Peptides against a protein of PDB entry 6J07. Designs and how they scored, part 1

Scores and structures below are computed, not measured.

Target 1, 107 residues: chain A of PDB entry 6J07
Amino acid sequence: GQRGWFCGSVSQDLRQFWVAEGGTISDPRAADFLFSCDASHPDTLRIYQSLDYIEDNATVFHAYYLSAVANAKIKNSVALGHFILPPACLQKEIRRKIGSFIWEQDQ
Positions, changes and structure headers below are counted from each chain's first letter, unless a header gives other numbers.
Peptide ipSAE was made for these designs. It is ipSAE averaged over its two directions, with the distance scale d0 held at 1.0 Angstrom where the peptide's residues are scored. Compare it between designs on one protein only; published cut-offs may not apply.
A fold fails the geometry check if it doesn't show the stated peptide or something in it is severely misdrawn.

## One batch from the design tools (peptide; made by RFdiffusion4, then SolubleMPNN)

Design b1_p8_1_s1 (from b1_p8_1, 4 letters changed)
Fold by OpenDDE base, seed 2:
Structure b1_p8_1_s1 (fold): chain B 107 residues (1-107), chain A 8 residues (1-8)
Amino acid sequence: as target 1 above (107 residues)
Amino acid sequence: SPVAELLQ
């Protein structure tokens, strides 16, 4: 599907890019993809607390993925899997093992 | 594009 939900932490520019590429914007329950720029944002926290997420039927991705795609010189060179946005409580452990997330490296 | 692949 092409339905995306966006946390309030995601800029309008990235939302517009999604739509320009053929996507639609929906509520979390209807969405095929969930985008956020802040695991600590209340919107995102509600996702993490939802049954869909708890039952592993949903994944939150960092919206920086869209920016990376928009700026990519080589088609299909950006992997969505690198932009999984886990709950904050898990991020520290992940960083310990694999280092900073991609969206943090450009900061 | 990667986005296009997601949206198809």
Scores: peptide ipSAE 0.035, ipTM 0.705, DockQ to the pose 0.050
Fold by OpenDDE base, seed 1:
Structure b1_p8_1_s1 (fold): chain B 107 residues (1-107), chain A 8 residues (1-8)
Amino acid sequence: as target 1 above (107 residues)
Amino acid sequence: SPVAELLQ
């Protein structure tokens, strides 16, 4: 599917890119992909607190993924898995193990 | 589209 939900922290440019590339925008429950730029944004926090997320039926991705895809020279060179956006309470420990997130490196 | 293909 091509249905995406966007946190209020995501720019209109990235939303427009999603739509231009064939995606649609939906509510979180209907979405195939959840995008955010801020794990502490109230919209994203509500996702983390939802039953779908708690039951491991949802994943939040950093919207920087879309920017990376837009700028990629080689198709399929951008791995979605590198853009998982975990809750803030987990990020510090994750950084200790795997290093800074991609969106932080290019920021 | 490229994005759709990457996401599928």
Scores: peptide ipSAE 0.033, ipTM 0.687, DockQ to the pose 0.053
Fold by OpenDDE base, seed 3:
Structure b1_p8_1_s1 (fold): chain B 107 residues (1-107), chain A 8 residues (1-8)
Amino acid sequence: as target 1 above (107 residues)
Amino acid sequence: SPVAELLQ
């Protein structure tokens, strides 16, 4: 199965899409996937401060991934790895090396 | 970590 945790920054529509695709919603400790739309949201910050994250056992993904999946013309064409949401303090440097994040490109 | 890999 797929258990997801959602930051309060994630819309109800995206949460509903997750459930419609067969996912369930859980607390962050039980979740297989952690979704957020805001690295600076208090919910997400608590993830970054958690032992699981500090010990590199957790990854936060931008919930825009779900929108991309919903709109994809080719099945399984959306790479989850492109949607890793790092802490805000690292984002400028990451953008310098990799380029703008996918969720920023259509804004 | 995934974050570290992005910074490489």
Scores: peptide ipSAE 0.028, ipTM 0.649, DockQ to the pose 0.279
Fold by OpenDDE base, seed 5:
Structure b1_p8_1_s1 (fold): chain B 107 residues (1-107), chain A 8 residues (1-8)
Amino acid sequence: as target 1 above (107 residues)
Amino acid sequence: SPVAELLQ
């Protein structure tokens, strides 16, 4: 199954959507997907500081991915890779290179 | 890494 971990920054609505789509919610070590809406949230920071993440065995995704999926006409049309949520310390430089993150574009 | 890819 699709096991997801959610930072406290993620709304209940998005969590519920995940479950409605067949996902389950788990602790980060057991999760297949890690979702956050805030790279600076303590929960997310703990992920970035974990050995799994440091060893490149974990990726954090912005939970806006779920919103995009919910709004998509075709379920498979949303690319998860566009929603990688990097540590806050890297975001400014990333924006300089690739532009604003997709979750920021409608704000 | 995924992060490295974003920086490319």
Scores: peptide ipSAE 0.027, ipTM 0.648, DockQ to the pose 0.289

Design b1_p8_1_s2 (from b1_p8_1, 5 letters changed)
Fold by OpenDDE base, seed 4:
Structure b1_p8_1_s2 (fold): chain B 107 residues (1-107), chain A 8 residues (1-8)
Amino acid sequence: as target 1 above (107 residues)
Amino acid sequence: SPVAKLLQ
């Protein structure tokens, strides 16, 4: 399905884009996709602390994915896997191994 | 997990 949960850190524009593309907005438990722009936001922290996340049954994605899709010439050319948003405690090590996150490169 | 894959 196309059920998405959004952290409070995500703009209304990106939420509206999700809906315009056929998505719906739901609570985290029912959502197929979890979007955030801030790993340190209280909403996102609660996801990281949930059993679903701890048991590897949930993944948080950076909402910049939606911007990338909106701006892409071919929308399905944007790989969702490049937008996994891990907890802050893991980000430094990940950057060391694979480089800066894609949402940081345009900053 | 997806996160673990990023760390590989």
Scores: peptide ipSAE 0.030, ipTM 0.658, DockQ to the pose 0.328
Fold by OpenDDE base, seed 3:
Formats: sequence, C-alpha cells, structure tokens
Structure b1_p8_1_s2 (fold): chain B 107 residues (1-107), chain A 8 residues (1-8)
Amino acid sequence: as target 1 above (107 residues)
Amino acid sequence: SPVAKLLQ
C-alpha cells in the first residue's frame, strides 16, 4: 500500500486524488510519502525538524507531483525524484545548480 | 540524503 502524509498547504483535491489512486492518509511517522506545497508551512517545518528527517530517513515531496501524475499521457512517466521539496534555506542554491523546480515553471 | 544528492 501507499500511506501519505499531507501538509496543510496541500489542497483537498490533491488529497482526494491520492485516495482515489488507492492511497491512504496517515500521520507523518507512519507515512511512506510526505507531501507539501510549501516548505515554509509550519506543518512542513515540523517534518524538517523531526528526527526521521534529520537522520535522512524521510523525504518531503512537492504535491504537484500528484497533479503531474494525473495529467501524464504515459504511464509511469513522472519521476518522483524531480519533486523533492527541500527546506527553503537550500532552495536558492539548488535552483542555481539544477534550475527552477518543476512546480515553479508554469507559474 | 536526497537533498544532498540534489546539491551535488
């Protein structure tokens, strides 16, 4: 199965899509996937401050991944790795090296 | 970590 945690910054529509695809919603400690739309949201900040995250046992993904999956024309064509959502303090440097994040490109 | 990999 797939258990997901969602930051309060994630819309109900995206949460519903997750469930429609067979996912369940859980607390962050039990979740297999952590989704957020805002690295600065208090919910997400608490993840970044957690022992699991500090010990590199957790990854936060931007929930736009779910939108990309929903709109994909080719099955399994969306790479989850492109949607890693790092802490805000690291994002400028990451953009400098890799370019703008996918979730920012259509804004 | 995934974050570290992004920075490499």
Scores: peptide ipSAE 0.031, ipTM 0.661, DockQ to the pose 0.239
Fold by OpenDDE base, seed 1:
Structure b1_p8_1_s2 (fold): chain B 107 residues (1-107), chain A 8 residues (1-8)
Amino acid sequence: as target 1 above (107 residues)
Amino acid sequence: SPVAKLLQ
Protein backbone atom coordinates (compact mmCIF):
# COMPACT_ATOMS: atom_id res chain seq x y z
CA GLY B 1 0.00 0.00 0.00
CA GLN B 2 0.85 3.68 -0.25
CA ARG B 3 -0.73 5.08 2.90
CA GLY B 4 1.50 7.44 4.84
CA TRP B 5 1.34 9.24 8.16
CA PHE B 6 3.22 12.49 8.65
CA CYS B 7 4.53 14.11 11.80
CA GLY B 8 3.80 17.82 12.14
CA SER B 9 7.53 18.35 11.63
CA VAL B 10 7.23 17.39 7.95
CA SER B 11 6.78 20.22 5.43
CA GLN B 12 3.77 20.52 3.17
CA ASP B 13 6.07 20.25 0.16
CA LEU B 14 7.12 16.74 1.11
CA ARG B 15 3.53 15.76 1.87
CA GLN B 16 2.48 17.06 -1.52
CA PHE B 17 5.26 15.11 -3.20
CA TRP B 18 4.03 11.94 -1.51
CA VAL B 19 0.53 12.52 -2.86
CA ALA B 20 1.85 13.44 -6.31
CA GLU B 21 3.66 10.10 -6.42
CA GLY B 22 0.42 8.25 -5.75
CA GLY B 23 0.42 8.11 -1.98
CA THR B 24 -2.40 8.92 0.42
CA ILE B 25 -2.30 10.40 3.90
CA SER B 26 -3.79 8.51 6.83
CA ASP B 27 -3.71 8.16 10.60
CA PRO B 28 -0.75 6.27 12.12
CA ARG B 29 -2.71 3.08 12.74
CA ALA B 30 -3.75 2.70 9.11
CA ALA B 31 -0.49 3.95 7.57
CA ASP B 32 1.97 1.74 5.72
CA PHE B 33 4.74 4.30 6.19
CA LEU B 34 5.42 6.72 9.04
CA PHE B 35 7.41 9.87 8.22
CA SER B 36 8.98 12.40 10.56
CA CYS B 37 11.74 15.01 10.54
CA ASP B 38 12.13 15.17 14.31
CA ALA B 39 12.45 12.25 16.71
CA SER B 40 11.72 14.64 19.58
CA HIS B 41 8.51 16.07 18.12
CA PRO B 42 5.45 15.21 20.26
CA ASP B 43 3.76 13.51 17.30
CA THR B 44 6.74 11.20 16.77
CA LEU B 45 7.15 10.53 20.48
CA ARG B 46 3.57 9.27 20.58
CA ILE B 47 4.46 6.81 17.80
CA TYR B 48 7.47 5.51 19.73
CA GLN B 49 5.25 5.03 22.77
CA SER B 50 2.52 3.18 20.85
CA LEU B 51 1.94 -0.55 21.15
CA ASP B 52 2.47 -1.02 17.42
CA TYR B 53 5.97 0.45 17.67
CA ILE B 54 6.88 -1.27 20.93
CA GLU B 55 5.82 -4.59 19.44
CA ASP B 56 8.05 -3.98 16.37
CA ASN B 57 5.10 -3.61 14.02
CA ALA B 58 5.96 -0.04 13.03
CA THR B 59 8.99 1.84 11.73
CA VAL B 60 9.50 5.60 11.56
CA PHE B 61 11.40 6.96 8.56
CA HIS B 62 12.97 10.37 8.16
CA ALA B 63 10.98 12.37 5.60
CA TYR B 64 14.26 13.42 3.95
CA TYR B 65 13.84 10.12 2.11
CA LEU B 66 11.14 11.79 0.02
CA SER B 67 13.44 14.69 -0.82
CA ALA B 68 16.14 12.24 -1.87
CA VAL B 69 13.71 10.38 -4.10
CA ALA B 70 12.50 13.64 -5.65
CA ASN B 71 16.07 14.58 -6.56
CA ALA B 72 17.24 11.16 -7.72
CA LYS B 73 17.64 10.43 -11.40
CA ILE B 74 16.80 6.80 -10.70
CA LYS B 75 14.09 6.47 -8.06
CA ASN B 76 15.15 2.98 -6.99
CA SER B 77 18.64 4.27 -6.21
CA VAL B 78 17.43 5.61 -2.87
CA ALA B 79 17.28 2.93 -0.19
CA LEU B 80 14.49 3.41 2.34
CA GLY B 81 16.43 1.45 4.93
CA HIS B 82 19.01 4.21 5.19
CA PHE B 83 16.33 6.57 6.48
CA ILE B 84 15.11 4.77 9.58
CA LEU B 85 14.58 7.39 12.29
CA PRO B 86 15.22 5.86 15.71
CA PRO B 87 14.27 7.38 19.06
CA ALA B 88 16.61 10.11 20.29
CA CYS B 89 17.86 7.90 23.12
CA LEU B 90 19.41 5.50 20.59
CA GLN B 91 20.81 7.92 18.02
CA LYS B 92 24.15 8.68 19.67
CA GLU B 93 25.08 5.01 19.89
CA ILE B 94 23.94 4.40 16.32
CA ARG B 95 26.11 7.26 15.05
CA ARG B 96 29.07 5.79 16.89
CA LYS B 97 28.65 2.51 15.06
CA ILE B 98 27.53 3.45 11.56
CA GLY B 99 28.27 7.17 11.30
CA SER B 100 26.11 10.25 10.92
CA PHE B 101 22.64 9.89 9.45
CA ILE B 102 22.13 10.82 5.80
CA TRP B 103 19.79 13.69 6.66
CA GLU B 104 22.50 15.19 8.88
CA GLN B 105 25.24 15.10 6.25
CA ASP B 106 23.65 17.72 3.99
CA GLN B 107 22.54 20.24 6.59
CA SER A 1 13.38 -4.83 14.83
CA PRO A 2 14.74 -2.44 12.21
CA VAL A 3 16.31 -0.31 14.95
CA ALA A 4 17.96 -3.31 16.57
CA LYS A 5 19.49 -4.26 13.24
CA LEU A 6 21.16 -0.85 13.02
CA LEU A 7 22.76 -1.31 16.43
CA GLN A 8 24.11 -4.80 15.72
Scores: peptide ipSAE 0.030, ipTM 0.659, DockQ to the pose 0.281
Fold by OpenDDE base, seed 2:
Structure b1_p8_1_s2 (fold): chain B 107 residues (1-107), chain A 8 residues (1-8)
Amino acid sequence: as target 1 above (107 residues)
Amino acid sequence: SPVAKLLQ
């Protein structure tokens, strides 16, 4: 399905886009997709600490993915995998290996 | 793990 959970760090506009595209908004346990704009936000931190996440049954994605999709001329041309939002403790190491995240490049 | 893939 297309059930999404949204961290409080995600704008209402992106949430509305999700719904406009046929998605629904749910709590983290019911969600198929977890979106956040801030790995250090308390909402997101709780996800990282959850059993679902620890057991690798959940992935957090940066909500900028939705913005990229909204701006894409060709549907489904944006790869969700490029928008994985890892815990802050891992981000520095990831940047060292692959460079800045996509959501940081437009800053 | 998706995160692991980023690190590998």
Scores: peptide ipSAE 0.030, ipTM 0.660, DockQ to the pose 0.335

Design b1_p8_1_s3 (from b1_p8_1, 4 letters changed)
Fold by OpenDDE base, seed 2:
Structure b1_p8_1_s3 (fold): chain B 107 residues (1-107), chain A 8 residues (1-8)
Amino acid sequence: as target 1 above (107 residues)
Amino acid sequence: SPEALLLQ
């Protein structure tokens, strides 16, 4: 099992999927994975401001990863690394260099 | 991996 924290911006459906697949839900300090759908959400901002994150001991992932996994037809075909959710202050530069984030492409 | 877990 994996321990995950979820920003308030993440739907109950995605949380339930996580649990259904064997994950557990925990507070950010105990979590192995941090999921958010909004880098500007207060919950996520608190993560970015935390010592764990500042010291590069934490990574926030966009919860759309869970949706992608749920819809995947091939096992292990979805790469978590493609769903890193950086702080808003970095996103513009990232988009400039590599284009829109994967969670933005289906909008 | 998380991917493996979620695709099980």
Scores: peptide ipSAE 0.035, ipTM 0.710, DockQ to the pose 0.049
Fold by OpenDDE base, seed 3:
Structure b1_p8_1_s3 (fold): chain B 107 residues (1-107), chain A 8 residues (1-8)
Amino acid sequence: as target 1 above (107 residues)
Amino acid sequence: SPEALLLQ
């Protein structure tokens, strides 16, 4: 199993999918993966302000990754790297350079 | 890191 932390912005359905796939839910310090659906959510902001994140030892991923994995029969593959969720202050510039985020494209 | 995304 893998340890994951979830922002309050992540639905219970996605959390349950994580657990159904063999994952466990832990606090951010113990987690191997950090999931969020909102870079501006207070929970996620606390991650961005944490020492681990500041020292580039942590990465936040958009929880839509889990939805994409669940529907991988439609998509050939799902690359976790495409679901990195950067702080809100960086997102506009990132979109300008590499395009809209995957979790925004189906909206 | 998020900054690495800007280098692409």
Scores: peptide ipSAE 0.033, ipTM 0.683, DockQ to the pose 0.223
Fold by OpenDDE base, seed 1:
Structure b1_p8_1_s3 (fold): chain B 107 residues (1-107), chain A 8 residues (1-8)
Amino acid sequence: as target 1 above (107 residues)
Amino acid sequence: SPEALLLQ
């Protein structure tokens, strides 16, 4: 399915785009996709602390993915994997190895 | 998982 959970850090515009593309909005336990714009937001922190996440059964994606899809002529040209949003404690080392995150490059 | 990114 296309059920998504959204951190409070995600704008209503992006949520509305998700729904316009056929998605629905659900609680994180029922969601197929978890979106956030802030790894330090309390909502996202609760996800990182959940058993589903700790047991590698959940992944948080940066909601900028939705913006990228909205702006892309070919939707499939945007790879979801490039938008994995890791906990803050891992981000510095990740940047060292693979470079700045895609959502940081346009800032 | 996020740790998979560190294995590259």
Scores: peptide ipSAE 0.034, ipTM 0.683, DockQ to the pose 0.224
Fold by OpenDDE base, seed 4:
Structure b1_p8_1_s3 (fold): chain B 107 residues (1-107), chain A 8 residues (1-8)
Amino acid sequence: as target 1 above (107 residues)
Amino acid sequence: SPEALLLQ
């Protein structure tokens, strides 16, 4: 399915895009995809604290993925895996090894 | 893939 949960940090425009493309919006437990724009937002923190996440059965993605899809000039060129949003405590080390996150590069 | 579904 294409059920998505959205952190309060995600704009209504991105939520509307998700729905326009055939997605539905659900609670985190029922969702197939979890979207956030802020690893430190209380909504996202609750996901990181959940058993599903701790047991590696859940992944949070940065909602900028949806913007990238909306603006893509080449179909199927956007890889969801590049938009994994890890907890804040891991981000610095990840940047050292892999580089800045895609959603940070336009800042 | 999710990205393919969203681009269609």
Scores: peptide ipSAE 0.033, ipTM 0.699, DockQ to the pose 0.050

Design b1_p8_1_s4 (from b1_p8_1, 5 letters changed)
Fold by OpenDDE base, seed 3:
Structure b1_p8_1_s4 (fold): chain B 107 residues (1-107), chain A 8 residues (1-8)
Amino acid sequence: as target 1 above (107 residues)
Amino acid sequence: SEVEKLLQ
């Protein structure tokens, strides 16, 4: 799919990059990809509370993925799976197990 | 690109 939903926390630059690459911007229900830069943003919280999400039929990705892809000239590959953005209440435990999220790391 | 793969 080419449809992406963007939390209000995502910059216009990243949205424009998505569109420039051939994507379109859609509402959450119609979107193939959900992007956010803030798990605590009200827009993202509404996603986490949706039936699609609680039934494990939706995934939120950190929009920094798009920035990483844009910089792929110096990176061999960027795995989308590394950019899954879980609810804030789970992030501390996840960091304990696997370390800081990639969007939190210095590059 | 990786974005292209997502858009396929």
Scores: peptide ipSAE 0.019, ipTM 0.568, DockQ to the pose 0.050
Fold by OpenDDE base, seed 2:
Structure b1_p8_1_s4 (fold): chain B 107 residues (1-107), chain A 8 residues (1-8)
Amino acid sequence: as target 1 above (107 residues)
Amino acid sequence: SEVEKLLQ
């Protein structure tokens, strides 16, 4: 799908990039992709609390993915999976096991 | 692009 929802934490530039690439912006329920830059933002928290998310029917991605794509030298070199944005309650443990998230790294 | 793939 091409429908994306954006947390208020996501810049207008990234939203515009999404649209420029052919995407549309929709409400979370209709969206195929959910983007956020802040797992603690109220908008994102509401996603984590939604039935869709609780039932594992939704995934939140860090919007930095879009920035990475926009700046990528090699087509298809940016993996969406690297940008899964888990709830804050899981992030600390994930960092301990996997390391810092890509959006937290120098790039 | 990766985004293009997602939008398909």
Scores: peptide ipSAE 0.019, ipTM 0.578, DockQ to the pose 0.051
Fold by OpenDDE base, seed 1:
Structure b1_p8_1_s4 (fold): chain B 107 residues (1-107), chain A 8 residues (1-8)
Amino acid sequence: as target 1 above (107 residues)
Amino acid sequence: SEVEKLLQ
């Protein structure tokens, strides 16, 4: 199994799904995967300010990935790479280049 | 699932 950290913005349901799929929950320094639903949440901001993130040794993913996997008809049809959650200061520029993020499209 | 794949 792998260790995951969750921002306070992530629902308990998604955390439980992670555990049900074989994951464990840990602090961000020990985690293999970092999940958040809000780039502006204080928990996530602390990640973006960490040395690991600044040195490009950490990636934050939108927890909607877990929801997408849970609901996918084809189990391997959801790519984690589509759910990278960048800092808010970069999101506008990214949207201009590639369009709305996948977690924003069904809102 | 993709989650299971990543967790293995």
Scores: peptide ipSAE 0.019, ipTM 0.583, DockQ to the pose 0.049
Fold by OpenDDE base, seed 4:
Structure b1_p8_1_s4 (fold): chain B 107 residues (1-107), chain A 8 residues (1-8)
Amino acid sequence: as target 1 above (107 residues)
Amino acid sequence: SEVEKLLQ
């Protein structure tokens, strides 16, 4: 499915792009995809604290993915996996091993 | 994914 949940940190433009491309917007429990621009936003923190997330049945993605897709010149060049947004407590270790996140590089 | 294909 194409049901998406959006943290309050995500702009209306990105939400509109999602809908324009055939997506729908739903609550977190019903959503197939969870989008956020801020791992520290209260909305996102509630996701990280949910049983679905703790039991590894949910993944949060940085909404910059949608911007990257919208601006991509080559189709299939944007991988959703590169936009996984982990909790803040894990980000330092991930940066140490893999490097800065893609959304941070373009800021 | 199917979503990626639709959005790209």
Scores: peptide ipSAE 0.026, ipTM 0.549, DockQ to the pose 0.053

Design b1_p8_2_s1 (from b1_p8_2, 3 letters changed)
Fold by OpenDDE base, seed 1:
Formats: sequence, C-alpha cells, structure tokens
Structure b1_p8_2_s1 (fold): chain B 107 residues (1-107), chain A 8 residues (1-8)
Amino acid sequence: as target 1 above (107 residues)
Amino acid sequence: SVVDFLRS
C-alpha cells in the first residue's frame, strides 16, 4: 500500500518526500504506514490509544526514516524496522536493552 | 526503501 498518515509533528518537507516517492496521505485508519516525530504529540497519542494499535495491528514509525532514505547512497540500506516509534512509557526500557534510537543518535 | 514499501 501507498497510503501514509502523518502526525502534526512531521514536517511538510518529509510529507512532500513521501508523495514524491509515490505515496498518498490519508487518515490513520486507512493508512498503510503511520509516521510521527513525537511520541508525546496528541496526534500520536491517539494512535497509541486506538484499538488497532492496542491489538497490535498498527505500528508507528519515526518519520526520520524518510530523511534517512532521502540521504542514503544506497536506499535499501535503511531498514524501516529500525525506526519503530514506541510509546514514551516503553522507550526507557528499550534504550536500556538496545541503546539509543537511531533518530536520537543523529541529533 | 520507501519505494519498495510503496509498491507493496
């Protein structure tokens, strides 16, 4: 699918990149991909509270993935799975086990 | 890549 939802925390530039790559922008229920730059943004919080997410049928990705792809010499070298954006309540434990998130390393 | 995911 080509449909993506974007939290208000995501810049227009990244949204435009998505569209330029052939994607469309839709509401979260219709979207194939959910992008956010802020797990604490109200838009993203509503996703985490949705039945789809609670039932593990939805995943939120950090929109920095799009920036990484745009700037990569080899596009397939950027793995979407590395950009899963978990709720804030889980991030500390994840960092303890795996380390800082990729989007934090480049800041 | 994004393109690959968009095609799926």
Scores: peptide ipSAE 0.031, ipTM 0.652, DockQ to the pose 0.055; fails the geometry check
Fold by OpenDDE base, seed 4:
Structure b1_p8_2_s1 (fold): chain B 107 residues (1-107), chain A 8 residues (1-8)
Amino acid sequence: as target 1 above (107 residues)
Amino acid sequence: SVVDFLRS
């Protein structure tokens, strides 16, 4: 599916890119993909607190993925799996094991 | 997948 939900932390430019590529925007329950730029944003926190997420039936991705795809010479060279956005409480441990997240490296 | 979607 091509249905995406976007946290309020995601810019209109990235949303427009999604739509320009053929995607649609939907509510979280109907969405195939969930995008956020801020694990601490209230919109994203509500996702983490949902039964779908708790039961491991949902994944939040950092919207920087869309920026990376837009700027890549080859779109499929950008791996979606590298852009999983976990809750803030897990990020410190993840960084200790695998290093800083991709969206943090150019800040 | 998103990749497939964006490539289409």
Scores: peptide ipSAE 0.026, ipTM 0.619, DockQ to the pose 0.050
Fold by OpenDDE base, seed 2:
Structure b1_p8_2_s1 (fold): chain B 107 residues (1-107), chain A 8 residues (1-8)
Amino acid sequence: as target 1 above (107 residues)
Amino acid sequence: SVVDFLRS
């Protein structure tokens, strides 16, 4: 799919990049991809609280993924899985196990 | 493109 939802925390530049690459912007329910830059943003929190997310039918990705892709020499060399943005309540424990998130690292 | 990759 090519439908993306964007948290208000995501810059217009990244949204425009998505569209420029052929994507469209939709509401969360219709979206194929959910992008956010802030797990604590109200928009993202609403996603985490949604039935779709609770039932494990939705995944939120950090929008930094789009920046990484934009800057990559080979666009498909950036692994989307590295950009899963979990709820804040899980992030601390995740960092303990696998280290800092990629969007928190120097790139 | 990014979207193409995501669709694959």
Scores: peptide ipSAE 0.028, ipTM 0.647, DockQ to the pose 0.057; fails the geometry check
Fold by OpenDDE base, seed 3:
Structure b1_p8_2_s1 (fold): chain B 107 residues (1-107), chain A 8 residues (1-8)
Amino acid sequence: as target 1 above (107 residues)
Amino acid sequence: SVVDFLRS
């Protein structure tokens, strides 16, 4: 399905794009995709603290994924896995091993 | 873990 939950950190434009592409907006428990632009936002922190997330049954994605999809020259060329948004406490170590996140590179 | 997802 295409049920998405959105952190308050995600712009209305990106939410509208999701809906325009056939998605719906739901609460976190019902959502197929969880989107956030800020790992430290209270909404996102509540996700990280949830049993679903702790038990590895939930994944948070950076909403910049939607921007990348919207701007992609080739359909289906954007890999969702590159937009996993980990908790802030893990990001420094991840950057050390993999490099800067995609959503940080154009800033 | 999320780290495992990033490595996959």
Scores: peptide ipSAE 0.028, ipTM 0.640, DockQ to the pose 0.246

Design b1_p8_2_s2 (from b1_p8_2, 3 letters changed)
Fold by OpenDDE base, seed 2:
Structure b1_p8_2_s2 (fold): chain B 107 residues (1-107), chain A 8 residues (1-8)
Amino acid sequence: as target 1 above (107 residues)
Amino acid sequence: SVVDFLLS
């Protein structure tokens, strides 16, 4: 199914959209998808420090993905891969190589 | 990892 965990940095509106689309909300260990709007938020930092993440069994996505999906004319036209949210310590290097993140372009 | 891919 679509079990999602949400960092405290994610708005209630985006959480509600997730549920409206058939998703459920769970704890990080049970979640299939991890959403955050802030790589530096304590909730997200705990994910990055978890064994699941360290062992590459977890990926954090920027919750702006949900907003993009909500505003998309065609479902499934938004690529989840474009919304991977790396730890803050890696973001500068990533920006240097691929440019600004999508969620940064629209702010 | 996905992060490694982004950094490659």
Scores: peptide ipSAE 0.082, ipTM 0.732, DockQ to the pose 0.175
Fold by OpenDDE base, seed 5:
Structure b1_p8_2_s2 (fold): chain B 107 residues (1-107), chain A 8 residues (1-8)
Amino acid sequence: as target 1 above (107 residues)
Amino acid sequence: SVVDFLLS
C-alpha cells in the first residue's frame, strides 16, 4: 500500500478510509502523501517548516480529497492536484487568482 | 514549486 501521514486535524473516519483503501499510516518522513485539514494546525506547520518541504520535496494535500474519492462515481476521477493545501499565509492570494478552494465549495 | 504554480 501507499504510505500517508495525517495531521491531527484529520478525522479518524478519513484515516480509516485511507487504510480501508489499502493505505498505511506513517511518519511524515516516510510518507508518500501528507494530509491535513488545517494549514494552521501545528502538525501541518511543522511540515511547512521542514527541510523537505522547503526544498520542494514534499506536498501537503487537504484530506477532503479522501472524501471526494469516497464519493466519486468513477475511480481515479478525482484529481489530487486540486487538493494541494498551501500555507495559510498564501491562501488569500491564491483564492484571488484561482477562486475558492474545492474543499470550501458546496458539494 | 507547487506553490508557485498555484500562484501563477
Scores: peptide ipSAE 0.078, ipTM 0.728, DockQ to the pose 0.169
Fold by OpenDDE base, seed 1:
Structure b1_p8_2_s2 (fold): chain B 107 residues (1-107), chain A 8 residues (1-8)
Amino acid sequence: as target 1 above (107 residues)
Amino acid sequence: SVVDFLLS
């Protein structure tokens, strides 16, 4: 199965969906996928400060991706790349160039 | 990096 780490900001429902789809939950160093709903949460901040992240060996994704997959009629229709969650200090500039993030468009 | 790509 696929190994995922979850920030404390991610709901139990989304974690359960991950497991239901065949995923497992692990520590961030062992995880293949890192999920968060809050770039400012202490758990996520520790990821951004880690050597793995600084050396471009890790990527944080917004957990809303899992919700999108759950609601999609075609599983492969949801692109993971659209759910990259960058550090808060970079989000304003990114929004200027590519527009609002997908998880913000429902608000 | 992926972030750099988004900023390019």
Scores: peptide ipSAE 0.088, ipTM 0.736, DockQ to the pose 0.167
Fold by OpenDDE base, seed 3:
Structure b1_p8_2_s2 (fold): chain B 107 residues (1-107), chain A 8 residues (1-8)
Amino acid sequence: as target 1 above (107 residues)
Amino acid sequence: SVVDFLLS
């Protein structure tokens, strides 16, 4: 089992998928993976303000990753790196360089 | 950082 933390912005369905796949839900300090659907949510903001994140020991991923995994036709075909969720203040610049985020493209 | 990598 692997430990994940979930922002309040993440649906119960995605949390349930994580657990169904063998994951457990933990507090941010104990978690191996941090999931959020909103970089501006207070829960996520607290992560960005944490010492672990400031010291580059934590990464926040968009929870849409879990949806992509659930819907993938090829096992292990979903790249986690495409789902890094940076702070809102950096997203515009990142979009300029690498394009719109994958979780925004099907909207 | 990962963010720095994305911006590089």
Scores: peptide ipSAE 0.084, ipTM 0.735, DockQ to the pose 0.168

